Peptides against a protein of PDB entry 5VJI. Designs and how they scored, part 26

Target 1, 62 residues: chain A of PDB entry 5VJI
Amino acid sequence: NTLVVLHKSGLLEITLKTKELIRQNQATQAELDQLKEQTQMFIEATKSRAPQAWAKLQASLT

## One batch from the design tools (peptide; made by RFdiffusion4, then SolubleMPNN)

Design b2_p14_8_s2 (from b2_p14_8, 10 letters changed)
Fold by OpenDDE base, seed 4:
Structure b2_p14_8_s2 (fold): chain B 62 residues (1-62), chain A 14 residues (1-14)
Amino acid sequence: as target 1 above (62 residues)
Amino acid sequence: SLLELLQKLLDLAK
């Protein structure tokens, strides 16, 4: 059947590996986006020197 | 067809 052919040809392994790489890429991108946001909040906190800005940053780090 | 199979595999990879 088709599944057996895909497995023996190696195409199934490639497909599954591609799926895993996409998943890992998405997870890494999410972490990167979070870091970018936290960095922006840090910059704003340093500029304003307002306690509210620091509180917002601290909340994001919990 | 082969094209349909390839498309299905790509969809599974998403």
Scores: peptide ipSAE 0.040, ipTM 0.657, DockQ to the pose 0.112
Fold by OpenDDE base, seed 2:
Structure b2_p14_8_s2 (fold): chain B 62 residues (1-62), chain A 14 residues (1-14)
Amino acid sequence: as target 1 above (62 residues)
Amino acid sequence: SLLELLQKLLDLAK
């Protein structure tokens, strides 16, 4: 059947690998975005010297 | 069909 042909040709494996790579890329991007946000909060905390800014940063790290 | 199956696989990969 068609599924067997796709499996034997290697196309199924490529498709599944592509799906996994997309998922990993999305996960990595999410981690990067979180780090960027935390970095921005740190920068703002150092600039403002406001206790509220430091509290916000601390909350993001817990 | 084979084309339909391929399209379904591509959709799952998105």
Scores: peptide ipSAE 0.043, ipTM 0.672, DockQ to the pose 0.096
Fold by OpenDDE base, seed 5:
Structure b2_p14_8_s2 (fold): chain B 62 residues (1-62), chain A 14 residues (1-14)
Amino acid sequence: as target 1 above (62 residues)
Amino acid sequence: SLLELLQKLLDLAK
């Protein structure tokens, strides 16, 4: 059957590894997006010099 | 077929 062919050929292992890599990539991308947002808030806080901007940044870090 | 098998693998990977 298909499962036997996949296992014997090594494609099953590759498929499972690929799925895991995709999952990890998605998780890493989410963390990266969060960091980008936090970085932008930091930049805006430094530019505006407004306490409200710093408060917003601080809230994002909690 | 081989093509069908490959497509199934690709679908599983998504």
Scores: peptide ipSAE 0.041, ipTM 0.662, DockQ to the pose 0.114
Fold by OpenDDE base, seed 1:
Structure b2_p14_8_s2 (fold): chain B 62 residues (1-62), chain A 14 residues (1-14)
Amino acid sequence: as target 1 above (62 residues)
Amino acid sequence: SLLELLQKLLDLAK
């Protein structure tokens, strides 16, 4: 049985772990991108002193 | 086959 061989060899575990690491990396990257965007909105809000910029930032945090 | 299974696993890991 091919699946049994893969399991006993450890290759299945490595494959599943790799898949999980890729998934976690993608999730972390998405969070990082969101933080970068929020940071940019914060910078723009502080520079412009416009209430619209602060409203935009607030909306992104809710 | 073993090769087909390995390819499927690689595709799932991407």
Scores: peptide ipSAE 0.042, ipTM 0.668, DockQ to the pose 0.095

Design b2_p14_8_s3 (from b2_p14_8, 8 letters changed)
Fold by OpenDDE base, seed 4:
Structure b2_p14_8_s3 (fold): chain B 62 residues (1-62), chain A 14 residues (1-14)
Amino acid sequence: as target 1 above (62 residues)
Amino acid sequence: DLLELLEKLLKEAE
Protein backbone atom coordinates (compact mmCIF):
# COMPACT_ATOMS: atom_id res chain seq x y z
CA ASN B 1 0.00 0.00 0.00
CA THR B 2 0.95 3.70 -0.23
CA LEU B 3 2.03 3.95 3.42
CA VAL B 4 4.44 1.00 3.04
CA VAL B 5 5.94 2.56 -0.10
CA LEU B 6 6.36 5.93 1.65
CA HIS B 7 8.01 4.23 4.63
CA LYS B 8 10.46 2.18 2.53
CA SER B 9 11.41 5.19 0.40
CA GLY B 10 12.10 7.35 3.47
CA LEU B 11 9.47 9.89 2.40
CA LEU B 12 7.22 9.08 5.37
CA GLU B 13 9.94 10.10 7.85
CA ILE B 14 10.57 13.32 5.92
CA THR B 15 6.83 14.06 5.73
CA LEU B 16 6.32 13.52 9.47
CA LYS B 17 9.37 15.64 10.33
CA THR B 18 8.17 18.39 7.98
CA LYS B 19 4.74 18.35 9.62
CA GLU B 20 6.34 18.72 13.06
CA LEU B 21 8.63 21.55 11.91
CA ILE B 22 5.65 23.42 10.42
CA ARG B 23 3.77 23.03 13.72
CA GLN B 24 6.76 24.33 15.70
CA ASN B 25 7.22 27.21 13.27
CA GLN B 26 3.55 28.19 13.65
CA ALA B 27 3.85 28.14 17.45
CA THR B 28 7.02 30.26 17.36
CA GLN B 29 5.39 32.71 14.94
CA ALA B 30 2.39 33.08 17.27
CA GLU B 31 4.71 33.90 20.18
CA LEU B 32 6.58 36.40 18.01
CA ASP B 33 3.32 38.07 16.93
CA GLN B 34 2.24 38.36 20.58
CA LEU B 35 5.59 39.95 21.48
CA LYS B 36 5.22 42.42 18.60
CA GLU B 37 1.76 43.41 19.83
CA GLN B 38 2.99 43.83 23.41
CA THR B 39 5.89 45.94 22.14
CA GLN B 40 3.46 48.20 20.27
CA MET B 41 1.31 48.59 23.40
CA PHE B 42 4.45 49.48 25.37
CA ILE B 43 5.40 52.14 22.80
CA GLU B 44 1.89 53.63 22.92
CA ALA B 45 1.92 53.62 26.73
CA THR B 46 5.22 55.53 26.81
CA LYS B 47 3.95 58.07 24.25
CA SER B 48 0.60 58.85 25.87
CA ARG B 49 1.63 58.42 29.52
CA ALA B 50 -2.07 57.73 30.10
CA PRO B 51 -2.92 55.19 32.82
CA GLN B 52 -5.41 53.55 30.45
CA ALA B 53 -2.63 52.69 27.99
CA TRP B 54 -0.60 51.06 30.78
CA ALA B 55 -3.69 49.17 31.88
CA LYS B 56 -4.11 47.80 28.34
CA LEU B 57 -0.47 46.68 28.34
CA GLN B 58 -0.86 45.04 31.76
CA ALA B 59 -3.93 43.16 30.55
CA SER B 60 -1.97 41.81 27.55
CA LEU B 61 0.68 40.35 29.87
CA THR B 62 -1.77 38.24 31.89
CA ASP A 1 -2.16 25.35 3.58
CA LEU A 2 0.82 22.98 3.46
CA LEU A 3 0.18 21.49 6.92
CA GLU A 4 -3.40 20.63 6.01
CA LEU A 5 -2.23 19.10 2.72
CA LEU A 6 0.34 16.91 4.50
CA GLU A 7 -2.26 15.76 7.02
CA LYS A 8 -4.64 14.82 4.19
CA LEU A 9 -1.92 12.90 2.34
CA LEU A 10 -1.00 10.97 5.50
CA LYS A 11 -4.64 10.14 6.19
CA GLU A 12 -5.17 8.94 2.61
CA ALA A 13 -2.05 6.76 2.81
CA GLU A 14 -3.36 4.93 5.90
Scores: peptide ipSAE 0.036, ipTM 0.659, DockQ to the pose 0.288
Fold by OpenDDE base, seed 2:
Structure b2_p14_8_s3 (fold): chain B 62 residues (1-62), chain A 14 residues (1-14)
Amino acid sequence: as target 1 above (62 residues)
Amino acid sequence: DLLELLEKLLKEAE
């Protein structure tokens, strides 16, 4: 059947590995986006020098 | 269909 052919050809392993890489890429991108947001909050805190901006940054790190 | 199966498996990863 199709699954047997897929397995024997090695394409199943490639497909599963591709799925895993996509998942890992998505997870890494999410972490990167979070870091970007935290960086922006840090920049805003340094610019405004307002205690509220620093409090907001601190809350994002907890 | 082999291609259809591959596409389905990849779409499930999104």
Scores: peptide ipSAE 0.034, ipTM 0.655, DockQ to the pose 0.099
Fold by OpenDDE base, seed 1:
Structure b2_p14_8_s3 (fold): chain B 62 residues (1-62), chain A 14 residues (1-14)
Amino acid sequence: as target 1 above (62 residues)
Amino acid sequence: DLLELLEKLLKEAE
């Protein structure tokens, strides 16, 4: 049985751990991308000095 | 096939 061989060889554990690491990496990347976007909105708000730009930033921080 | 199984499991993680 392939699954039994995979388990006994330790490769199943490695594969499952790899899947979990990929998931965690994706979650971290999503947070990083959100922060990048918020940073850009902050930069634009400081440049424009427009109330709507600050409102947009504030809405993103919820 | 062990390699095929690993490839499938990894693909599901993407």
Scores: peptide ipSAE 0.035, ipTM 0.656, DockQ to the pose 0.102
Fold by OpenDDE base, seed 3:
Structure b2_p14_8_s3 (fold): chain B 62 residues (1-62), chain A 14 residues (1-14)
Amino acid sequence: as target 1 above (62 residues)
Amino acid sequence: DLLELLEKLLKEAE
């Protein structure tokens, strides 16, 4: 069947690896986005000098 | 076919 052919050809491994790489890429992107958000909070905290902004940043770092 | 299967598997990863 198709799955057997896929496995024997090595394409299954490539496909599964591709899926994993996509997943890892998504996870890394999420971490990057979080870091960007935290950076923005940091910038805003430094500008505003508002304790609330620092509290918000601190909460985001958990 | 094989290509269709690959496309489906890749789509599931998105």
Scores: peptide ipSAE 0.035, ipTM 0.657, DockQ to the pose 0.106

Design b2_p14_8_s4 (from b2_p14_8, 10 letters changed)
Fold by OpenDDE base, seed 1:
Structure b2_p14_8_s4 (fold): chain B 62 residues (1-62), chain A 14 residues (1-14)
Amino acid sequence: as target 1 above (62 residues)
Amino acid sequence: SLLEELQKLLEKAQ
């Protein structure tokens, strides 16, 4: 059957690895986007010197 | 993270 052929050819392994890499890439991209947002908040906090801006930044950090 | 460390440094400087 198709699954046996995929397994024996090595394509199943490649397919599964590709799925995992896509997942990891999506997770990394999300983290990068979060970092970009946090960086923007940091920049705004340093410019404004307003306690509210620092509080917002602090709340975003884990 | 880098941002956390920077924040700590800034807080100490204030």
Scores: peptide ipSAE 0.022, ipTM 0.435, DockQ to the pose 0.012
Fold by OpenDDE base, seed 3:
Structure b2_p14_8_s4 (fold): chain B 62 residues (1-62), chain A 14 residues (1-14)
Amino acid sequence: as target 1 above (62 residues)
Amino acid sequence: SLLEELQKLLEKAQ
């Protein structure tokens, strides 16, 4: 069947590895996006002098 | 086809 051919050809391994790499990339991107957001909150907190901005930043670092 | 199955698997990953 197709799965057997896929496995024997090595394409299954490549496909599954690709899937995992995509997943890892997505996870890393999410972490990066979170860091970017936290950085932005930090910048805003330093500019605004508003205690609420610092509270928001603090909450994001939990 | 084999290619279609690969494409399906990749599509699920995205």
Scores: peptide ipSAE 0.031, ipTM 0.637, DockQ to the pose 0.105
Fold by OpenDDE base, seed 4:
Structure b2_p14_8_s4 (fold): chain B 62 residues (1-62), chain A 14 residues (1-14)
Amino acid sequence: as target 1 above (62 residues)
Amino acid sequence: SLLEELQKLLEKAQ
């Protein structure tokens, strides 16, 4: 059957590994995006003396 | 087909 052919050819292993790499890449990208957002909030907080800007940054770190 | 099954597996990962 198709599954046996996939396994014997090695394509199943490659496909499953590719799926895992995509998942890991997505997780890493999400962490990177969060860091970028936190960095932007930090920049805004330093530019403004408004306590609201620091409150937003504080909330992002929790 | 074999290609269709591979494509389905990859699409589920994205």
Scores: peptide ipSAE 0.030, ipTM 0.634, DockQ to the pose 0.099
Fold by OpenDDE base, seed 2:
Structure b2_p14_8_s4 (fold): chain B 62 residues (1-62), chain A 14 residues (1-14)
Amino acid sequence: as target 1 above (62 residues)
Amino acid sequence: SLLEELQKLLEKAQ
């Protein structure tokens, strides 16, 4: 059957590995996006000197 | 088909 052919050809392993790499890439991208947002809040806090900007940054780190 | 099964597996990863 199709599954047996997929397994014996090695394509199953490649497909599963590809799925895992996609998942890891998505997770890493999400972490990167969060860091970028936190960095932007830090930049805004330093520029404005406004207490509310620092409070916003602090909240993002909790 | 084999190709269809591969495509299904990849689609579920996204």
Scores: peptide ipSAE 0.030, ipTM 0.630, DockQ to the pose 0.098

## One batch from the design tools (peptide; made by RFdiffusion4, then SolubleMPNN)

Design b2_p15_1_s1 (from b2_p15_1, 9 letters changed)
Fold by OpenDDE base, seed 4:
Structure b2_p15_1_s1 (fold): chain B 62 residues (1-62), chain A 15 residues (1-15)
Amino acid sequence: as target 1 above (62 residues)
Amino acid sequence: LQQELQQLQQQLAAA
């Protein structure tokens, strides 16, 4: 059947590995997005000099 | 064919 052919050809393994790599890439991207947001909050806190902005940043780090 | 596709989908979901 089709599944057996895909398995024996190696395409199934490649497909599954690719899916996992995409998942890992998405997870890494999410971490980067979080870091970018935290960086922006830090910049805003520095500019505003408002305690509220620092409190917001602190809350995001927990 | 539907059975084969279903099995393949199951393996993809397990990855």
Scores: peptide ipSAE 0.046, ipTM 0.645, DockQ to the pose 0.016
Fold by OpenDDE base, seed 2:
Order: structure tokens, then C-alpha cells, then sequence
Structure b2_p15_1_s1 (fold): chain B 62 residues (1-62), chain A 15 residues (1-15)
């Protein structure tokens, strides 16, 4: 049984763990990208001092 | 063999 061999060798666990780590990495990257965008909106708001830029930032945080 | 591969695929999908 191939699955039994993979399980006993530890390769199945490594494969499943790798998939989970990839998923976690993707989730963290998505959060990072969101933060980067919010940071950019903050920078633009401070530069322009325009109320619409601050409104845009505030909307993104909701 | 086909059944074994299906089982492996299910485990990978559930991870």
C-alpha cells in the first residue's frame, strides 16, 4: 500500500505540513498586502492633506 | 492503486 509506505516514511506528514505552511504563507501575504495598501493611503493622505484622501483611508479601515 | 490515490488526494484536499 503506497499510502501506508508514505505515512510510515514520514513523507505524507511532510507533504501535508508543507501544504499547510503554503496556505499560512498565502494568508499572511494577503494581510501584508492589505497593510501595505493602507499604509500607502495614509502616506497619500498626509501629503495631500485633502479630506477625500482621509475619507478613502477611513473607508479602507472599516 | 486507484483507491489509494483517491485517498491521498482526499487527505491533501483536506489539509
Amino acid sequence: as target 1 above (62 residues)
Amino acid sequence: LQQELQQLQQQLAAA
Scores: peptide ipSAE 0.041, ipTM 0.638, DockQ to the pose 0.016
Fold by OpenDDE base, seed 1:
Structure b2_p15_1_s1 (fold): chain B 62 residues (1-62), chain A 15 residues (1-15)
Amino acid sequence: as target 1 above (62 residues)
Amino acid sequence: LQQELQQLQQQLAAA
């Protein structure tokens, strides 16, 4: 059947591996986005000198 | 064919 052909040809493994790599990429991207946001909060905290901005940054790092 | 596709989808879901 089609699945057997896909399996024996290696395409099924490639497909499943690709899915996993996409998932990992998405997770890494999410971490990167979080870091970018934290960096922005840090910049804002340094500029404003407001305790609230530092508190916001601190909360994001917990 | 429908059953085969269903099996493939199950494989993908299990990844």
Scores: peptide ipSAE 0.046, ipTM 0.645, DockQ to the pose 0.016
Fold by OpenDDE base, seed 3:
Structure b2_p15_1_s1 (fold): chain B 62 residues (1-62), chain A 15 residues (1-15)
Amino acid sequence: as target 1 above (62 residues)
Amino acid sequence: LQQELQQLQQQLAAA
């Protein structure tokens, strides 16, 4: 069947590895985006006179 | 076919 052909050709392994790499990339990107957001909140908090900005930052840090 | 795919995925994960 087609699955056997894909496996024997190595294409299945490449496909599955690619899928895993995409997943890992997405996870890393999400962490990076979170860090960027937290950094921005920190910057805004330092510029702000409002305690709400600090509360928002604190909440984002878990 | 789905079972075969899962089997192959498990083999890959174990390698």
Scores: peptide ipSAE 0.065, ipTM 0.666, DockQ to the pose 0.017

Design b2_p15_1_s2 (from b2_p15_1, 8 letters changed)
Fold by OpenDDE base, seed 3:
Structure b2_p15_1_s2 (fold): chain B 62 residues (1-62), chain A 15 residues (1-15)
Amino acid sequence: as target 1 above (62 residues)
Amino acid sequence: LQQELAELQAQLAAA
């Protein structure tokens, strides 16, 4: 059947591995985006005299 | 065939 053919050909493994790599890539990208946001909040906190900016940064680091 | 495709989809979902 189709599943057996895909398994024997190695395409199923490639497909599943690709899916996993995409998932890991997305997770890493999300962490990078979070770091970028935290960096921006840090920059804004250092530039502002508003304690709210530091509070936002502190909350994000929890 | 429908069952085979369902099994494939299940494996993809489990990855």
Scores: peptide ipSAE 0.037, ipTM 0.648, DockQ to the pose 0.016
Fold by OpenDDE base, seed 1:
Structure b2_p15_1_s2 (fold): chain B 62 residues (1-62), chain A 15 residues (1-15)
Amino acid sequence: as target 1 above (62 residues)
Amino acid sequence: LQQELAELQAQLAAA
């Protein structure tokens, strides 16, 4: 059947691996977005020189 | 064909 053909051709493996790579990419992107947010908080803290901004950054890093 | 697609989707869901 079609599944057997996909399996024997290697396309099924590629499809499943692609799904896993997409998942890993999404996880890495989430980490990157978090880092970007923390970077923005750092920038705001340096600009404001307000203790509240530094406290906010500190909380995000814990 | 529907059975084949269901099997494929099951494998994808298990990945």
Scores: peptide ipSAE 0.038, ipTM 0.654, DockQ to the pose 0.016
Fold by OpenDDE base, seed 5:
Structure b2_p15_1_s2 (fold): chain B 62 residues (1-62), chain A 15 residues (1-15)
Amino acid sequence: as target 1 above (62 residues)
Amino acid sequence: LQQELAELQAQLAAA
């Protein structure tokens, strides 16, 4: 049984852990992308000094 | 991870 061999060797758990790490990396990347977008909105808000730009930023943070 | 292992084992048993 190939699955049993992989399990006993520890390779199966390493493979599954790798899959989980990839998932976590993707989640962290999504958070980073969101932060980049929020940073851009902050820059635009500071440049325009318009209430609408600040309102847009605040909406993104909620 | 243990749950996923159990699921894989169950799939093998069912196949």
Scores: peptide ipSAE 0.042, ipTM 0.662, DockQ to the pose 0.014
Fold by OpenDDE base, seed 2:
Structure b2_p15_1_s2 (fold): chain B 62 residues (1-62), chain A 15 residues (1-15)
Amino acid sequence: as target 1 above (62 residues)
Amino acid sequence: LQQELAELQAQLAAA
């Protein structure tokens, strides 16, 4: 059947690996987005010198 | 991934 052919051809393994790589890419992107947000809060805190901006940054790091 | 592959291989062997 089709599943047997996919397995023997190696396409099943490639498909599963591709799925995992997509998942890892998404996870890494999420971490990157979080870091970008934290960086922006840091920049705003340094510019404003407002205590609330630093509090916001600190809250994001907890 | 390795576990998922093993599970699929087991299903193929049982078919």
Scores: peptide ipSAE 0.054, ipTM 0.681, DockQ to the pose 0.014

Design b2_p15_2_s1 (from b2_p15_2, 6 letters changed)
Fold by OpenDDE base, seed 2:
Structure b2_p15_2_s1 (fold): chain B 62 residues (1-62), chain A 15 residues (1-15)
Amino acid sequence: as target 1 above (62 residues)
Amino acid sequence: SELEQLQAQLQAALA
């Protein structure tokens, strides 16, 4: 059986691990993107000194 | 069986 052969060869384990690593990488990237966005909002808030910018940042942190 | 176990692992990975 193909699946059994893949398992015994170790390829199945590598495949499953690769998929998991991809998932983790995607999750980490999403968190990083969120942080980048929040950082940008913080920068804009500090520059503008506008209450609206701070409110926007605060909303993003909730 | 071993095959069934492997299939279950794949199913879990796809979920």
Scores: peptide ipSAE 0.092, ipTM 0.746, DockQ to the pose 0.014
Fold by OpenDDE base, seed 1:
Structure b2_p15_2_s1 (fold): chain B 62 residues (1-62), chain A 15 residues (1-15)
Amino acid sequence: as target 1 above (62 residues)
Amino acid sequence: SELEQLQAQLQAALA
């Protein structure tokens, strides 16, 4: 059947590995987005020189 | 059977 053919051809393994890579990529992208947000908060803190901005940044780093 | 094993493996991977 189709599933057995996919397995024996190696396509099933590739498909499952692709799914895992997509998952890992999504996790890495989430971390990157968080870092980008923290970087923006840092920039805003340096520009405003307001304690509130630094407190916001500090809270994000916990 | 092989098919059943593959189906179980696939189901586990998708969960």
Scores: peptide ipSAE 0.083, ipTM 0.738, DockQ to the pose 0.013
Fold by OpenDDE base, seed 3:
Structure b2_p15_2_s1 (fold): chain B 62 residues (1-62), chain A 15 residues (1-15)
Amino acid sequence: as target 1 above (62 residues)
Amino acid sequence: SELEQLQAQLQAALA
């Protein structure tokens, strides 16, 4: 049986671990992207000196 | 059985 062979060879474990790592990587990347966006909003807020920009940043930190 | 367990594990991982 192919599935049994994959298990005994260790390839199933590698495959499942790879899938989990991809999932974790995607989650971390999403958090990183959010942080980057928040950082950009912070930079823009400091440059614009506009209350609206700060309000936008504040709203994003929920 | 081992096969059934592996199948269940794989299905859970793919869900």
Scores: peptide ipSAE 0.088, ipTM 0.742, DockQ to the pose 0.014
Fold by OpenDDE base, seed 5:
Structure b2_p15_2_s1 (fold): chain B 62 residues (1-62), chain A 15 residues (1-15)
Amino acid sequence: as target 1 above (62 residues)
Amino acid sequence: SELEQLQAQLQAALA
């Protein structure tokens, strides 16, 4: 059947590996986005010198 | 069987 054919052709392995890589990529991207946001908050805090900006940054780090 | 094994692997990968 189709599943057996996919396995024997190697396509199943590629498909499953691709799915895993996509999952890992998404997780890494989420962490990267969080870091980017925290970096931006840090920059804004240094510019504004406003206590609320530092409080916002601090909250994001915990 | 081979089919059963492949089906099990696929289901595990989708979880």
Scores: peptide ipSAE 0.089, ipTM 0.743, DockQ to the pose 0.014

Design b2_p15_2_s2 (from b2_p15_2, 5 letters changed)
Fold by OpenDDE base, seed 4:
Formats: C-alpha cells, structure tokens, sequence
Structure b2_p15_2_s2 (fold): chain B 62 residues (1-62), chain A 15 residues (1-15)
C-alpha cells in the first residue's frame, strides 16, 4: 500500500507540511503585496494633497 | 481506521 509506505517513511508528513508552508508563504506574500500597494497610495496622497487620493487610500484600508 | 485517517488528511490538504 503506497499510502502506508509514505506514512511509515515520514514522507507523507513532510509533504503535507511542505504544502502547508507553501500556503502560508503565499498568504504572507499577499499581505506584503497589499502593504506595498497601500504604501504607494500613501505616498501619492501626501504628494498630491488631493482629497481623492486620501479617499483612495482610506478605501484600501479595509 | 488508520488508512482512512490518512486519506482524510490528504483530502483536507488538497482542498
């Protein structure tokens, strides 16, 4: 039985852990990308002094 | 039971 062999060898646990780490990495990357975008909107808001730019930033801060 | 549990873990990980 392949699944039993994978479990007994420890490879199944490593595989599942690796997949979970990849998922967590993807989630962290998404948060990082969002922060980068919000930072850019903040910079633009400070430069433009336009209420629209601040409104755009505020809308992104959900 | 053990095999069933392992299959469930795999299924959950793939979801």
Amino acid sequence: as target 1 above (62 residues)
Amino acid sequence: AELQQLQAQLQAALA
Scores: peptide ipSAE 0.077, ipTM 0.719, DockQ to the pose 0.015
Fold by OpenDDE base, seed 5:
Structure b2_p15_2_s2 (fold): chain B 62 residues (1-62), chain A 15 residues (1-15)
Amino acid sequence: as target 1 above (62 residues)
Amino acid sequence: AELQQLQAQLQAALA
């Protein structure tokens, strides 16, 4: 059947590996986005000298 | 047996 053909051709292995890589990439991207946001909050806090900006940054780090 | 094993792998990947 189709599943057996996919396995024998190697396509199943590639497909499963691709799915895992996509998952890992998404997780890494989420962490990267969080870091980027925290970095931006830090920059804004230093520029504004506003207590609320520092509070916002602090909240993001907890 | 091969089909059953492949089905198990697919199920695990979807979990």
Scores: peptide ipSAE 0.075, ipTM 0.715, DockQ to the pose 0.014
Fold by OpenDDE base, seed 1:
Structure b2_p15_2_s2 (fold): chain B 62 residues (1-62), chain A 15 residues (1-15)
Amino acid sequence: as target 1 above (62 residues)
Amino acid sequence: AELQQLQAQLQAALA
């Protein structure tokens, strides 16, 4: 049947691998977004020189 | 048997 054909052709493996790659990509993107946010907080801290901004950055890094 | 095995694997991967 269709599933057996997909398996034998290798398309099933590709499909499952693609799903895994999408998952990994999403995880990496989340880490990247977090880094971007932390970078923005760092920039704001350097600009304001306010203790609150540095405290906010410190909290994000814990 | 092969179909059932593949279906089980697919279900596990998609869950």
Scores: peptide ipSAE 0.070, ipTM 0.703, DockQ to the pose 0.013
Fold by OpenDDE base, seed 3:
Structure b2_p15_2_s2 (fold): chain B 62 residues (1-62), chain A 15 residues (1-15)
Amino acid sequence: as target 1 above (62 residues)
Amino acid sequence: AELQQLQAQLQAALA
């Protein structure tokens, strides 16, 4: 059947590996986005010199 | 057995 053919051809492995890579990429992207957000909060904290901005950054690092 | 295993793998990947 089709599933067996996909396995025999190696396409199933490629498909499953691709899905895993997408998952890993999504996880890495999420971490990157979080870091970017934290970086922005850091920049804003340094510019504003406001305690609340630093508190916001500190809370994000918890 | 092979088909059953492949079906299980596919189901796990889609879960």
Scores: peptide ipSAE 0.073, ipTM 0.711, DockQ to the pose 0.014

Design b2_p15_2_s3 (from b2_p15_2, 6 letters changed)
Fold by OpenDDE base, seed 3:
Structure b2_p15_2_s3 (fold): chain B 62 residues (1-62), chain A 15 residues (1-15)
Amino acid sequence: as target 1 above (62 residues)
Amino acid sequence: EELKQLQQQIQAALA
């Protein structure tokens, strides 16, 4: 059985661990991207005199 | 037993 061979060789463990690391990396990246977007909205809000920009930022923080 | 454990591990990883 190929699956048993993969398990005994350690390759399955490496594969599953890699998959989990990719998942965690994607989750962390999503959080980072959200923070970057919020930071950009903050910058734009400070540059503009429009209350709409601040409302947009406020909505993103909830 | 080893096959069942392996199946369990795979299923857990896919959940």
Scores: peptide ipSAE 0.071, ipTM 0.720, DockQ to the pose 0.014
Fold by OpenDDE base, seed 4:
Structure b2_p15_2_s3 (fold): chain B 62 residues (1-62), chain A 15 residues (1-15)
Amino acid sequence: as target 1 above (62 residues)
Amino acid sequence: EELKQLQQQIQAALA
């Protein structure tokens, strides 16, 4: 059957590995975006010196 | 065997 052919050819392994790499890339990108947002909140907190800005930053670091 | 390994790989990819 088709699945056996894909497995024997190695194409299935490549496909599954590609899907996993895409998933890992998405997870890493999400972490990077979160760090960028936290950095921005830190910058805003230092500029405003408002307690609410620091509270917002602290909440993001949970 | 090979079929069992294939099933495991597919299941892991879908999890």
Scores: peptide ipSAE 0.078, ipTM 0.734, DockQ to the pose 0.016
Fold by OpenDDE base, seed 1:
Structure b2_p15_2_s3 (fold): chain B 62 residues (1-62), chain A 15 residues (1-15)
Amino acid sequence: as target 1 above (62 residues)
Amino acid sequence: EELKQLQQQIQAALA
């Protein structure tokens, strides 16, 4: 059948591996975005010198 | 059975 042919040709493995790589890429991108946000909070905390800004940053790191 | 095993692999990948 078609599915067995796709498996034997290697295309199914490529497809499934691609899906997994996309998932991993999305997870890595999410971590990167979080780091960017934390960096921005750090910048704001240093500029404002407000305890509230530091508290916000601290909360994000817990 | 090859098809059954293949379906199982796909199901696992979708979970």
Scores: peptide ipSAE 0.072, ipTM 0.716, DockQ to the pose 0.014
Fold by OpenDDE base, seed 5:
Structure b2_p15_2_s3 (fold): chain B 62 residues (1-62), chain A 15 residues (1-15)
Amino acid sequence: as target 1 above (62 residues)
Amino acid sequence: EELKQLQQQIQAALA
């Protein structure tokens, strides 16, 4: 059947691996976006020198 | 058999 053919040809493995890579890429992108946001909060905290800005940054890191 | 194993593999990958 079609599924067996896909498996034996290697296409099933490639398809499943591709889906996993897409998932991992999405997770990594989310982490990167979070880091960018935290970096921005850090920059703002250093500029303002306000305790509230540092508190906001600290809350984001927990 | 092989088909059943493949079905299980796909099901696991979708989870």
Scores: peptide ipSAE 0.068, ipTM 0.713, DockQ to the pose 0.014

